# Peptides against a protein of PDB entry 5HB3: the designs that were tried, part 129

Target 1, 150 residues: chain A of PDB entry 5HB3
Amino acid sequence: RQMQDRCMSEYNQRIRNAPEGSIDPFRMACYKIIGRCDLSNRSLDGLQTDVNDWIWLQFNLARETDRSLELAGESYGLAELQASIREIGLKHFPKTAAEDTNGSFGMFFYLQILAGMFEQAIAYLYPFSYVDAVHFAIALTYYGLLRPVD

## One batch from the design tools (peptide; made by RFdiffusion4, then SolubleMPNN)

Design b1_p28_1_s2 (from b1_p28_1, 15 letters changed)
Fold by OpenDDE base, seed 5:
Structure b1_p28_1_s2 (fold): chain B 150 residues (1-150), chain A 28 residues (1-28)
Amino acid sequence: as target 1 above (150 residues)
Amino acid sequence: MTEEQAKQARELGPKILEKLRELARKIA
């Protein structure tokens, strides 16, 4: 909490006083990650990041907390993350088996699972791989993450 | 997500699926 407060304070000060683009990108990254500053931009400006970095960042920025307690004044929780994942799916991943290229659907399935979108994940996977979808559905049901229909 | 990251994500699809299958076999 103390670190977050300090980061927010420094971020606000620098944004007000520093010329655009003059802030060290690594420092800015710290403000974003620790201080939760500028959550509307869920990227690390000035830094080249790969997909693994992106995944890590998205899920670390997402908080399942009372929005009234958000120090940064910006809300980014599970619901917002899930919405982001849906949009990414529509934009960057195959929507049907006919569109699949080299098994790329696996990653979007994975992202949905990480985001707790279990029903949607299984539904998405089913047309690509029936066997896998059934297998994962059984596993998710076993752990109470997927509700079977009676 | 940038276009480059998206490309990387798609390319990792098969590997991710393989790992998930392995995990599923262990926990179910």
Scores: peptide ipSAE 0.550, ipTM 0.930, DockQ to the pose 0.662
Fold by OpenDDE base, seed 3:
Structure b1_p28_1_s2 (fold): chain B 150 residues (1-150), chain A 28 residues (1-28)
Amino acid sequence: as target 1 above (150 residues)
Amino acid sequence: MTEEQAKQARELGPKILEKLRELARKIA
């Protein structure tokens, strides 16, 4: 907590006093990851990041926290992450098999699984790969992660 | 997610799916 407090303090001071864009992007990344500063922006500005970096960042920043202890607009939990994944699906991934290019649907299925959206993930996968959907459904059900539709 | 990241994500689809299949075989 001491480290986090220091990061937050420095971040607040720098963001107020430093010219825009003058702060080292790596330092800003540290403030975000360690200090959990500016969680409303889940990107590392000024850094070239690939999809793996993005995935890592999203799921590391998403935490179960008490909102009462967080600044307004700085809360980022599972619900927000799931919402983000849904939006990404709508924007960047195929909705039907006809739209699929070279199995791209696999990644969106994966993202949904990571985010705990198991029912939605299976439902999404089904029209693309029936066999896989059934296989994963069985596996998820075995571990109590997939629930029947009520 | 940026457009470039999205492109990378789509391209990784088959590989990810294969890894998930392997995992599913182990846990089911």
Scores: peptide ipSAE 0.546, ipTM 0.930, DockQ to the pose 0.639
Fold by OpenDDE base, seed 4:
Structure b1_p28_1_s2 (fold): chain B 150 residues (1-150), chain A 28 residues (1-28)
Amino acid sequence: as target 1 above (150 residues)
Amino acid sequence: MTEEQAKQARELGPKILEKLRELARKIA
């Protein structure tokens, strides 16, 4: 909490006083991750990040906290993350089996699973690989994560 | 997600699916 407060304070000062782009990207990352500053921008500008970094960042930034306790005044939780994943799917991943060329659908399936979008994940996977979809559906159902329908 | 990250994501698809299949076989 103390660190978060400090990060926010410094972030606010720097964004007001520092020239654009002059803040060290790693420091900015710390402000974002620890201080939860400027959560509307869920990327680390100025840093060379790969997809793994992106995944890590998204799921670390997504928190379920009381708004009253959020110092940044911004709310980024599971719902927002799920919305982001949906948008990413629409933009960057195949919608149908015909669009898939190399099994890229696996990643979007994975992202949906990580985000707790189990029903959607299975529904998405089915046209690409019905065997996998059934298998994962069984697994998810076993653990109470998927609600089977009659 | 940047275009480059998206590309990387798509490329990792098969690998991820393979790992998930392996996991699923173990847990179900």
Scores: peptide ipSAE 0.550, ipTM 0.930, DockQ to the pose 0.690
Fold by OpenDDE base, seed 1:
Structure b1_p28_1_s2 (fold): chain B 150 residues (1-150), chain A 28 residues (1-28)
Amino acid sequence: as target 1 above (150 residues)
Amino acid sequence: MTEEQAKQARELGPKILEKLRELARKIA
């Protein structure tokens, strides 16, 4: 908590006093990850990151928190993460089997599973691979993670 | 997600799917 408070304090000070674009990107990353600052921007500006870095960042920023205890008045939890993943799907991944190129749908299925969007993940996968969708649905149901519609 | 990251994500699709299939075979 002490470290988070320091990051928040420094962030607020620098946002108010530093010239635009003058703050070190690594410092900004620390403010975001540790201080939970500016969670509306879930990217690391000024740093070269790949898709693995992006995934890591999203799931580290997302956490179950009591919004009443948030220091900066900003919160980013599971619901926000799920909403973000839905938008990513609409923007960057195939929506139908006809749009698929070389199994690219697999990643979006994976992201939905990671975010606990099991029903949506299976529904998404079904038109791309019936066999896989049924197999994963059985597995998820067995472990009590999927509630299929009758 | 940037366009470059999205491209990387799509390209990883087949690999991830294969790994998930392997996992599914082990657990159910």
Scores: peptide ipSAE 0.550, ipTM 0.930, DockQ to the pose 0.679

Design b1_p28_1_s3 (from b1_p28_1, 14 letters changed)
Fold by OpenDDE base, seed 4:
Structure b1_p28_1_s3 (fold): chain B 150 residues (1-150), chain A 28 residues (1-28)
Amino acid sequence: as target 1 above (150 residues)
Amino acid sequence: MTDKQAEQAKAKGPEILKKIREEAKKIA
């Protein structure tokens, strides 16, 4: 809590007073991750990040916390993350098997699974790989993560 | 997600599929 408060204070001060681009991008990342500052921007500007970094960041920022307890006044939870994943799917990933190139659909399936979008993930995977979809559906059902249709 | 990151993500698809199928074999 103390670190979060400090980060928030420093972030507010620096964002208002520091020249643009003068703040260390890594420090800004710390403000975002620890202080949960400016969660509306979930990218790390000034840093060369790959997809793994992006994934890591999104899931670290996504927290289920009561908004009333958030010091930053901003909330980014699972619902927002899921919405982001949906948008990414629409923008960057194949929507049908005919659009698939080199098994790219696997990553979007993976992202949906990570985000707890199990039903959507299986539904998405099904037209690309029936076998994989069925196997995962069985597994998810076994662990109580998938709600099968009666 | 940037376009570059998206391309990287798409490129990882086959690897992920391989892992999925390997796990499926374990549970089958």
Scores: peptide ipSAE 0.461, ipTM 0.896, DockQ to the pose 0.754
Fold by OpenDDE base, seed 2:
Structure b1_p28_1_s3 (fold): chain B 150 residues (1-150), chain A 28 residues (1-28)
Amino acid sequence: as target 1 above (150 residues)
Amino acid sequence: MTDKQAEQAKAKGPEILKKIREEAKKIA
């Protein structure tokens, strides 16, 4: 907590006093990850990040902390993450089996599962791979994560 | 997510499916 407070203090000071673009991208990343500063921008500008880095960052920044304890005016939780995943799906991933290219649907299924969007993930996977969807549905049900719709 | 990252994500789809199927076999 003390480290987070220090990061926020330093970040605020630097944002106010430093010229735009003068802040080291790695330092900026540290402020975001440790200090949870400026969570509205989750792209890590100035760093060449791959998809794995993006995934890691999104899930690390998404914390279910009591909103009352977040000193940062911006909250990024599970709901916001799920919204982001939905938007990514609509923009970048196939919506139907006919649109699928080389099994790209698997990644979007994976992202939805990671984000706890289990029902949506199974529903999405079903038209692409019936067998996989059924197997995962059974597994998720076994662990109490999927509610069977009567 | 950038367009570049999205393309990378799409390209990893088959690998992820393979892993998912392998894990599913362990649960079943």
Scores: peptide ipSAE 0.457, ipTM 0.896, DockQ to the pose 0.679
Fold by OpenDDE base, seed 3:
Structure b1_p28_1_s3 (fold): chain B 150 residues (1-150), chain A 28 residues (1-28)
Amino acid sequence: as target 1 above (150 residues)
Amino acid sequence: MTDKQAEQAKAKGPEILKKIREEAKKIA
């Protein structure tokens, strides 16, 4: 908590006093990850990050906590992450099998699974790969992660 | 995510599919 408090303090000071874009990107990353500062912006500005970095960051920032307990006054939990993934799907990934040209649907399926969106993931995968969807559905059901719809 | 990251994600699709199928065989 002490480290977090320090990060927040420094972040607030720099945001108020420093010209925009003058903060070292790596320092900003530390403020975000350790201090949980400005969680509404879940990107690392000024750093060259790939998709793996993005995934890592999202899940590291996501916390199951009460907003009232967040020192930064912001909360980013699983629900927000899931919402983000939904938006990413709508923006960047194929909605139907006809739209898929390079097998990109697999990645979106993967993202949904990572975020615990099991029902949606299976429903999404089904039109692209029936066999895979059924296999995963059976497995998820077995482990109690997927609820059969009657 | 950025457009660049999204493109990277999309490009990983085939690899992910391979993994999906392999995992499906293990858990089915």
Scores: peptide ipSAE 0.459, ipTM 0.899, DockQ to the pose 0.792
Fold by OpenDDE base, seed 1:
Structure b1_p28_1_s3 (fold): chain B 150 residues (1-150), chain A 28 residues (1-28)
Amino acid sequence: as target 1 above (150 residues)
Amino acid sequence: MTDKQAEQAKAKGPEILKKIREEAKKIA
């Protein structure tokens, strides 16, 4: 608790008092990840990151705990992350092969798999690549991660 | 997924990430 309080204090101080462009983005990342500061901002500005870094951050910030126990006063779990991914998919990724102009369907499939959205991921992949969807479905079923569709 | 599709997706990664971040801010 004492460490988190210090992190919050330092984070707030830097946000308010630091000259523009002087904040070390890595330090700010540490405050966010370790101190759970400003969880409403789920990005790391000033850092060169890719999709893997983004999703890694989301998982690190996500907690499956009682909101009443969250010291930061902010709660974000797997369910919220999955909801976010669904919404992102609806707006920014192709729905059909005809809409796919840059092969981005694979990235959305990947994000869904990482988020444990296995059934949705397979259903999404199927119209883009039947063969791949079947192979993934078999593997996921074998490991008990995919529920049989009635 | 073909190798060509994978390469295209990788090349568009930064643009896609930007869109993801923008959307994530709205729904957070």
Scores: peptide ipSAE 0.156, ipTM 0.711, DockQ to the pose 0.073

Design b1_p28_1_s4 (from b1_p28_1, 14 letters changed)
Fold by OpenDDE base, seed 3:
Structure b1_p28_1_s4 (fold): chain B 150 residues (1-150), chain A 28 residues (1-28)
Amino acid sequence: as target 1 above (150 residues)
Amino acid sequence: MTDEQAEQAKAKGPEILKQLREKAKEIA
């Protein structure tokens, strides 16, 4: 808690007082990850990160906690992550098989699975690959992660 | 995510799907 408090304090001071672009991006990353500062911005400004870094960051920032317990005054949980994934899907990934060019649908399927959006993931995959969708649906059902729709 | 990250993600689609298929075979 002390470390987090220090991070928040320093973050706030630097954001308010430091000239734009003068803050060490690695330091800011530490404030965000450790101090959970400014969770509304889930990117690392000033750092070039790849998609793997992005995925790592999103899931590390996501916490299953009550907002009242967040020292930063902000909450980022599974629901917010899922909302983010949905938005990413709408923006960047094919909606239908006809829109798919290079098998990119697999990635969005993966993101949905990671975020626990199992029903949506299977529904999404179905028009792209029937066989895969059925296979994954069976597996998910076996482990109780997917409920059969009657 | 950024547009660049999105493009990277899209490009990884086939590989990820292949890996998921393999893993699914192990657990199904």
Scores: peptide ipSAE 0.523, ipTM 0.921, DockQ to the pose 0.665
Fold by OpenDDE base, seed 1:
Structure b1_p28_1_s4 (fold): chain B 150 residues (1-150), chain A 28 residues (1-28)
Amino acid sequence: as target 1 above (150 residues)
Amino acid sequence: MTDEQAEQAKAKGPEILKQLREKAKEIA
């Protein structure tokens, strides 16, 4: 908590005193990850990151915290992450089997699973691969993660 | 997610699905 408070303090000070765009991208990344500063921007500006880095960052930032304990008034939890994944799906991934190119649907299925969107993930996968959807549905049900629809 | 990251993600689709299938078989 003390370290987080210090990071927030330094971040606020730099935002107020530093010229726009003059902050070291690596330092900014530290403030974002450790201090949870400026969570409205979930990208590392000024750094070249690949998709793996992006995934890592999103899930590290998405912490279910009691909003009452967040000093910065910014909250980024599971719900916000799930909303982000939905938007990514709409923007970048195929909606139907006819739109699929080279099995890209597998990644969006994976992202939904990681975000705990199990029902939506299975529903999404079904038109692309019936067999896979059934297999994963059985597995998820076995572990109590998927509720069978009556 | 940037457009470049999205393209990278899309390209990994088949590999991810293969890995998930293998894991699912191990669980069964």
Scores: peptide ipSAE 0.516, ipTM 0.919, DockQ to the pose 0.664
Fold by OpenDDE base, seed 4:
Structure b1_p28_1_s4 (fold): chain B 150 residues (1-150), chain A 28 residues (1-28)
Amino acid sequence: as target 1 above (150 residues)
Amino acid sequence: MTDEQAEQAKAKGPEILKQLREKAKEIA
């Protein structure tokens, strides 16, 4: 908590007083990750990040914590992450097999799995690859992650 | 997610599927 408090204090001070662009982007990243500062912006401005970095960041920022216990007063949990994944799917990934190009659907399936959206992930995968959908459904069911229809 | 990141993500699709299939074979 001490580190978080420090980050929050420094962030608040710097964001108000420092000239724009004068703060080191890596430091800003630390404020965001450790201090949970400005979680409404889940990108790292000033840093060149790839998709792996993005994935890493999203899941590190997504925490299940009682809002009442959050020092930053901001909450970004699994529900918000899942909503973000849904939006990404709608914006960037194929909705139907006819729209698929070079198996891009696999990544969106993966993102949904990572976010615990198992039923939605299988439902999404099904029209692209029936075999895969069934196979993964069996696997997920085995581990109690998928609710089978009776 | 930026457009560039999205393109990177889409490009990784086949690889991800392959890896997931291999993992799934180990358990089911």
Scores: peptide ipSAE 0.517, ipTM 0.920, DockQ to the pose 0.674
Fold by OpenDDE base, seed 2:
Structure b1_p28_1_s4 (fold): chain B 150 residues (1-150), chain A 28 residues (1-28)
Amino acid sequence: as target 1 above (150 residues)
Amino acid sequence: MTDEQAEQAKAKGPEILKQLREKAKEIA
């Protein structure tokens, strides 16, 4: 928390006083991750990041804490993350088995699982792979994460 | 997510599914 406060202070000072583009992108990344600064922008400007970096960043920035306890002026919780995942699905991933290319559906299934969208994830997977959907549904049910329907 | 990242994500689909299958076998 002390480190977070320091990052917030430094970030606020730099964004106000430093010329645009003059701040080291790695430093900015640290302010975002540690200080939770500027959470409305969930990308690392000035850095070339791959999909793994993106996934890591999104889920590390997401918090389940009460907004009243958030030190940052902005909040990014599970609901926002889930909304982002939905949008990504609509934009980039196959919606039906006929649209699938080389098993790309697996990643979107995975993203939904990570975001706690279990029912939606299983429903999504079912038309692509019946066997997998049933298997994962059983596993999720075992841990009380999926509500079975008749 | 950028278009490039999305393409990378799509390409990882089969591998991710394989890993998830193995994990599911371990837990249930």
Scores: peptide ipSAE 0.521, ipTM 0.920, DockQ to the pose 0.629

Design b1_p28_2_s1 (from b1_p28_2, 13 letters changed)
Fold by OpenDDE base, seed 5:
Structure b1_p28_2_s1 (fold): chain B 150 residues (1-150), chain A 28 residues (1-28)
Amino acid sequence: as target 1 above (150 residues)
Amino acid sequence: SEKRVQEFLERLEKIFEELKEKFTELLM
């Protein structure tokens, strides 16, 4: 807790007072990850990252803890991560097979699976590949991950 | 079904590798 408080204090101080270009982006990343600072901005400014880095960051920030115990003024959990993925999907991925020109549907399917959005993932995959969607549905059901409608 | 799923995952893996660079700027 003391460490987290220090991280948050240092993060805020540097953001407000540090001269432009003097902030170490790696240090700021550490503050964000360890101190959970500025959770509204879930990116690593000044660092070159790829989609895997983004995924890793999101899952690390998405702690499943009691929000009342969070020292940071902001909270971020699985629900918020799922919401972010849905938003990204709406903005950057095809909605139908007709809209898919580069095969990017698979990436969005992957993101939904990682986030535990199994029903949504299957529903999304269905119009792109019916057979594969059925196979995934069977597999997910077998492992108890796909929920039946009550 | 598991074999079919595995084959599909292999195809997706290839797609993911190709799309990583393309979507980095979009996702972050």
Scores: peptide ipSAE 0.021, ipTM 0.510, DockQ to the pose 0.803
Fold by OpenDDE base, seed 4:
Formats: sequence, structure tokens, C-alpha cells
Structure b1_p28_2_s1 (fold): chain B 150 residues (1-150), chain A 28 residues (1-28)
Amino acid sequence: as target 1 above (150 residues)
Amino acid sequence: SEKRVQEFLERLEKIFEELKEKFTELLM
């Protein structure tokens, strides 16, 4: 708690008072990850990141902790991550095979799987690749991750 | 079946790798 408070304090101070261009983005990243500062902004400003980095960050920030105990006054857990993924999917990924021009459906499927959205992932994948969806469904069911419909 | 799953996973990985740059701006 003391560490979090310090991180939050330093993070806020630097964001507000540091001269432009003087902020070490790696330091700020540490504050964000360790101190869970500014969870509403789940990006790393000043750092060149790719999709893998983004995914890594999202899952690291999506800690399942007691929200009532979080000092930041903000909470970001798996549920919020899943909501974000759903939103991204609705806005930026193909909804039908006809809309898919570059195979991006696979990435959205992957994101859903990573986020534990197994039923939704299979449902999404099915119209794009029904054979693969069936195989994945069988596998997920076998491992108890997919709830089959009676 | 297992082989098919593995092949699918490999395809997914390729798709993911190919789209990394393109989707970076979208996700950031």
C-alpha cells in the first residue's frame, strides 16, 4: 500500500509538473504496472509498442483484486478487459466472412480466447471457419472450458 | 483432430504475426 501510494503520487506529479519530453516512458510504465496508476489509460505513452505489447499490458493490468481495496479509485479486471475486447470486436473486426478481406477474424478469435471468452470465441469463429471452430469447441469442452449447450 | 487443431493454431499465429503492424495503430 505504501508503495502504491508513492507510485501514485510520483506518477501524478510527473504527469502534471514534468517538463515536456523529460518524462522517462519506462519509468511511467513501471508506475502504471506496479502502482496501477491511471488505469483509464491502458497505454504506454512514449513507447513504441506492438499488438503483443498491448495484449501483454492489458492482461497485466487486468488484475483480479478486490476493487474495494484498490487505492487508485479505479478498477480494471478481467471483466473490464473482456468488455474492451467486445467493444474492439464490434468496431474493428469483421462480423461475417464476407467482410473479412485480410483474415483478421483470427486475431479477434485469439483475443477472445486469451480473455477466456470461450463461448463467444467459438460462436464468432464458426461462420468463418466452421471446421476449426468445431475442433476448438471439442477441445475446450474436453478441458472443461466450454459449456456445451444441452 | 489434434493435428487439425495444431494446424489451426499455426495459422492463427501466422495471421497474428502478419497483422501486428497493421493493428498496432488500432489497438493503441
Scores: peptide ipSAE 0.022, ipTM 0.532, DockQ to the pose 0.853
Fold by OpenDDE base, seed 1:
Structure b1_p28_2_s1 (fold): chain B 150 residues (1-150), chain A 28 residues (1-28)
Amino acid sequence: as target 1 above (150 residues)
Amino acid sequence: SEKRVQEFLERLEKIFEELKEKFTELLM
């Protein structure tokens, strides 16, 4: 708790008072990850990262802890991550094959699978690739990850 | 068939690698 308190204090102080461009982005990343600071901002500003780094960060921040015990005063779990992915999907990914101009449907399918949204992922993939959706559904069902509905 | 499943997975891997680069700015 002492470490988390120090992280929170330093993070807030630097965000508020540090001159533009003077903040070490790696240090700020450490404060965010270890101290769980500012969970509403789940990005690493000033760092060159890719989607894998983003996913890694999301899962690290998605901790199942009681809000009352969270020193940061915020909570972020798997449910919130899934909600974020749904929101991203609505804003940035095609809803139908007709809307798919760049083949980006695969990335959204990938994100849903990683977040354990198996039923939604299969349902999403189905209109883009029927055969692939069926094969994936069979595999997920075999491993007990997909709950098929009649 | 198992072969078709494997082909599907290979296609997805290629798509994901390409998209990871393209969507970096979008997600971060």
Scores: peptide ipSAE 0.022, ipTM 0.499, DockQ to the pose 0.668
Fold by OpenDDE base, seed 3:
Structure b1_p28_2_s1 (fold): chain B 150 residues (1-150), chain A 28 residues (1-28)
Amino acid sequence: as target 1 above (150 residues)
Amino acid sequence: SEKRVQEFLERLEKIFEELKEKFTELLM
């Protein structure tokens, strides 16, 4: 708790008072990951990151913890992550095979699976790859992860 | 089958690797 408070204090001070371009992005990343600072901004500014880094960060920050121990407005769990993935899907991924020019449907399917959005993932994959969707549905059902009715 | 699922996951991994650069700007 003491460490988190210190991280939060330093993070806020630097965000407010540091001259532009003088903030060490690695230090800020440590504050965000360890101290859970500024969870409304789930990106690492000033660092070269890829999609894998983004995914890692989202799942690292998404915690099912006691909400009473977190500051109001600074909570981020699986539900919020799922909401973010839905939003990304609506904006940046194809909804039909006709819209898919680069095969990006698989990546969105993967994101949904990682986030535990199994029913939605299968429904999404179905028009792109019927056979694969059926196989995943069978597997997920076998392990008790898929509900047949939404 | 488990084998078919694994093969599909491998394809997804390839897609993921290829799209890392393209989607960085969109996701970050």
Scores: peptide ipSAE 0.021, ipTM 0.481, DockQ to the pose 0.751

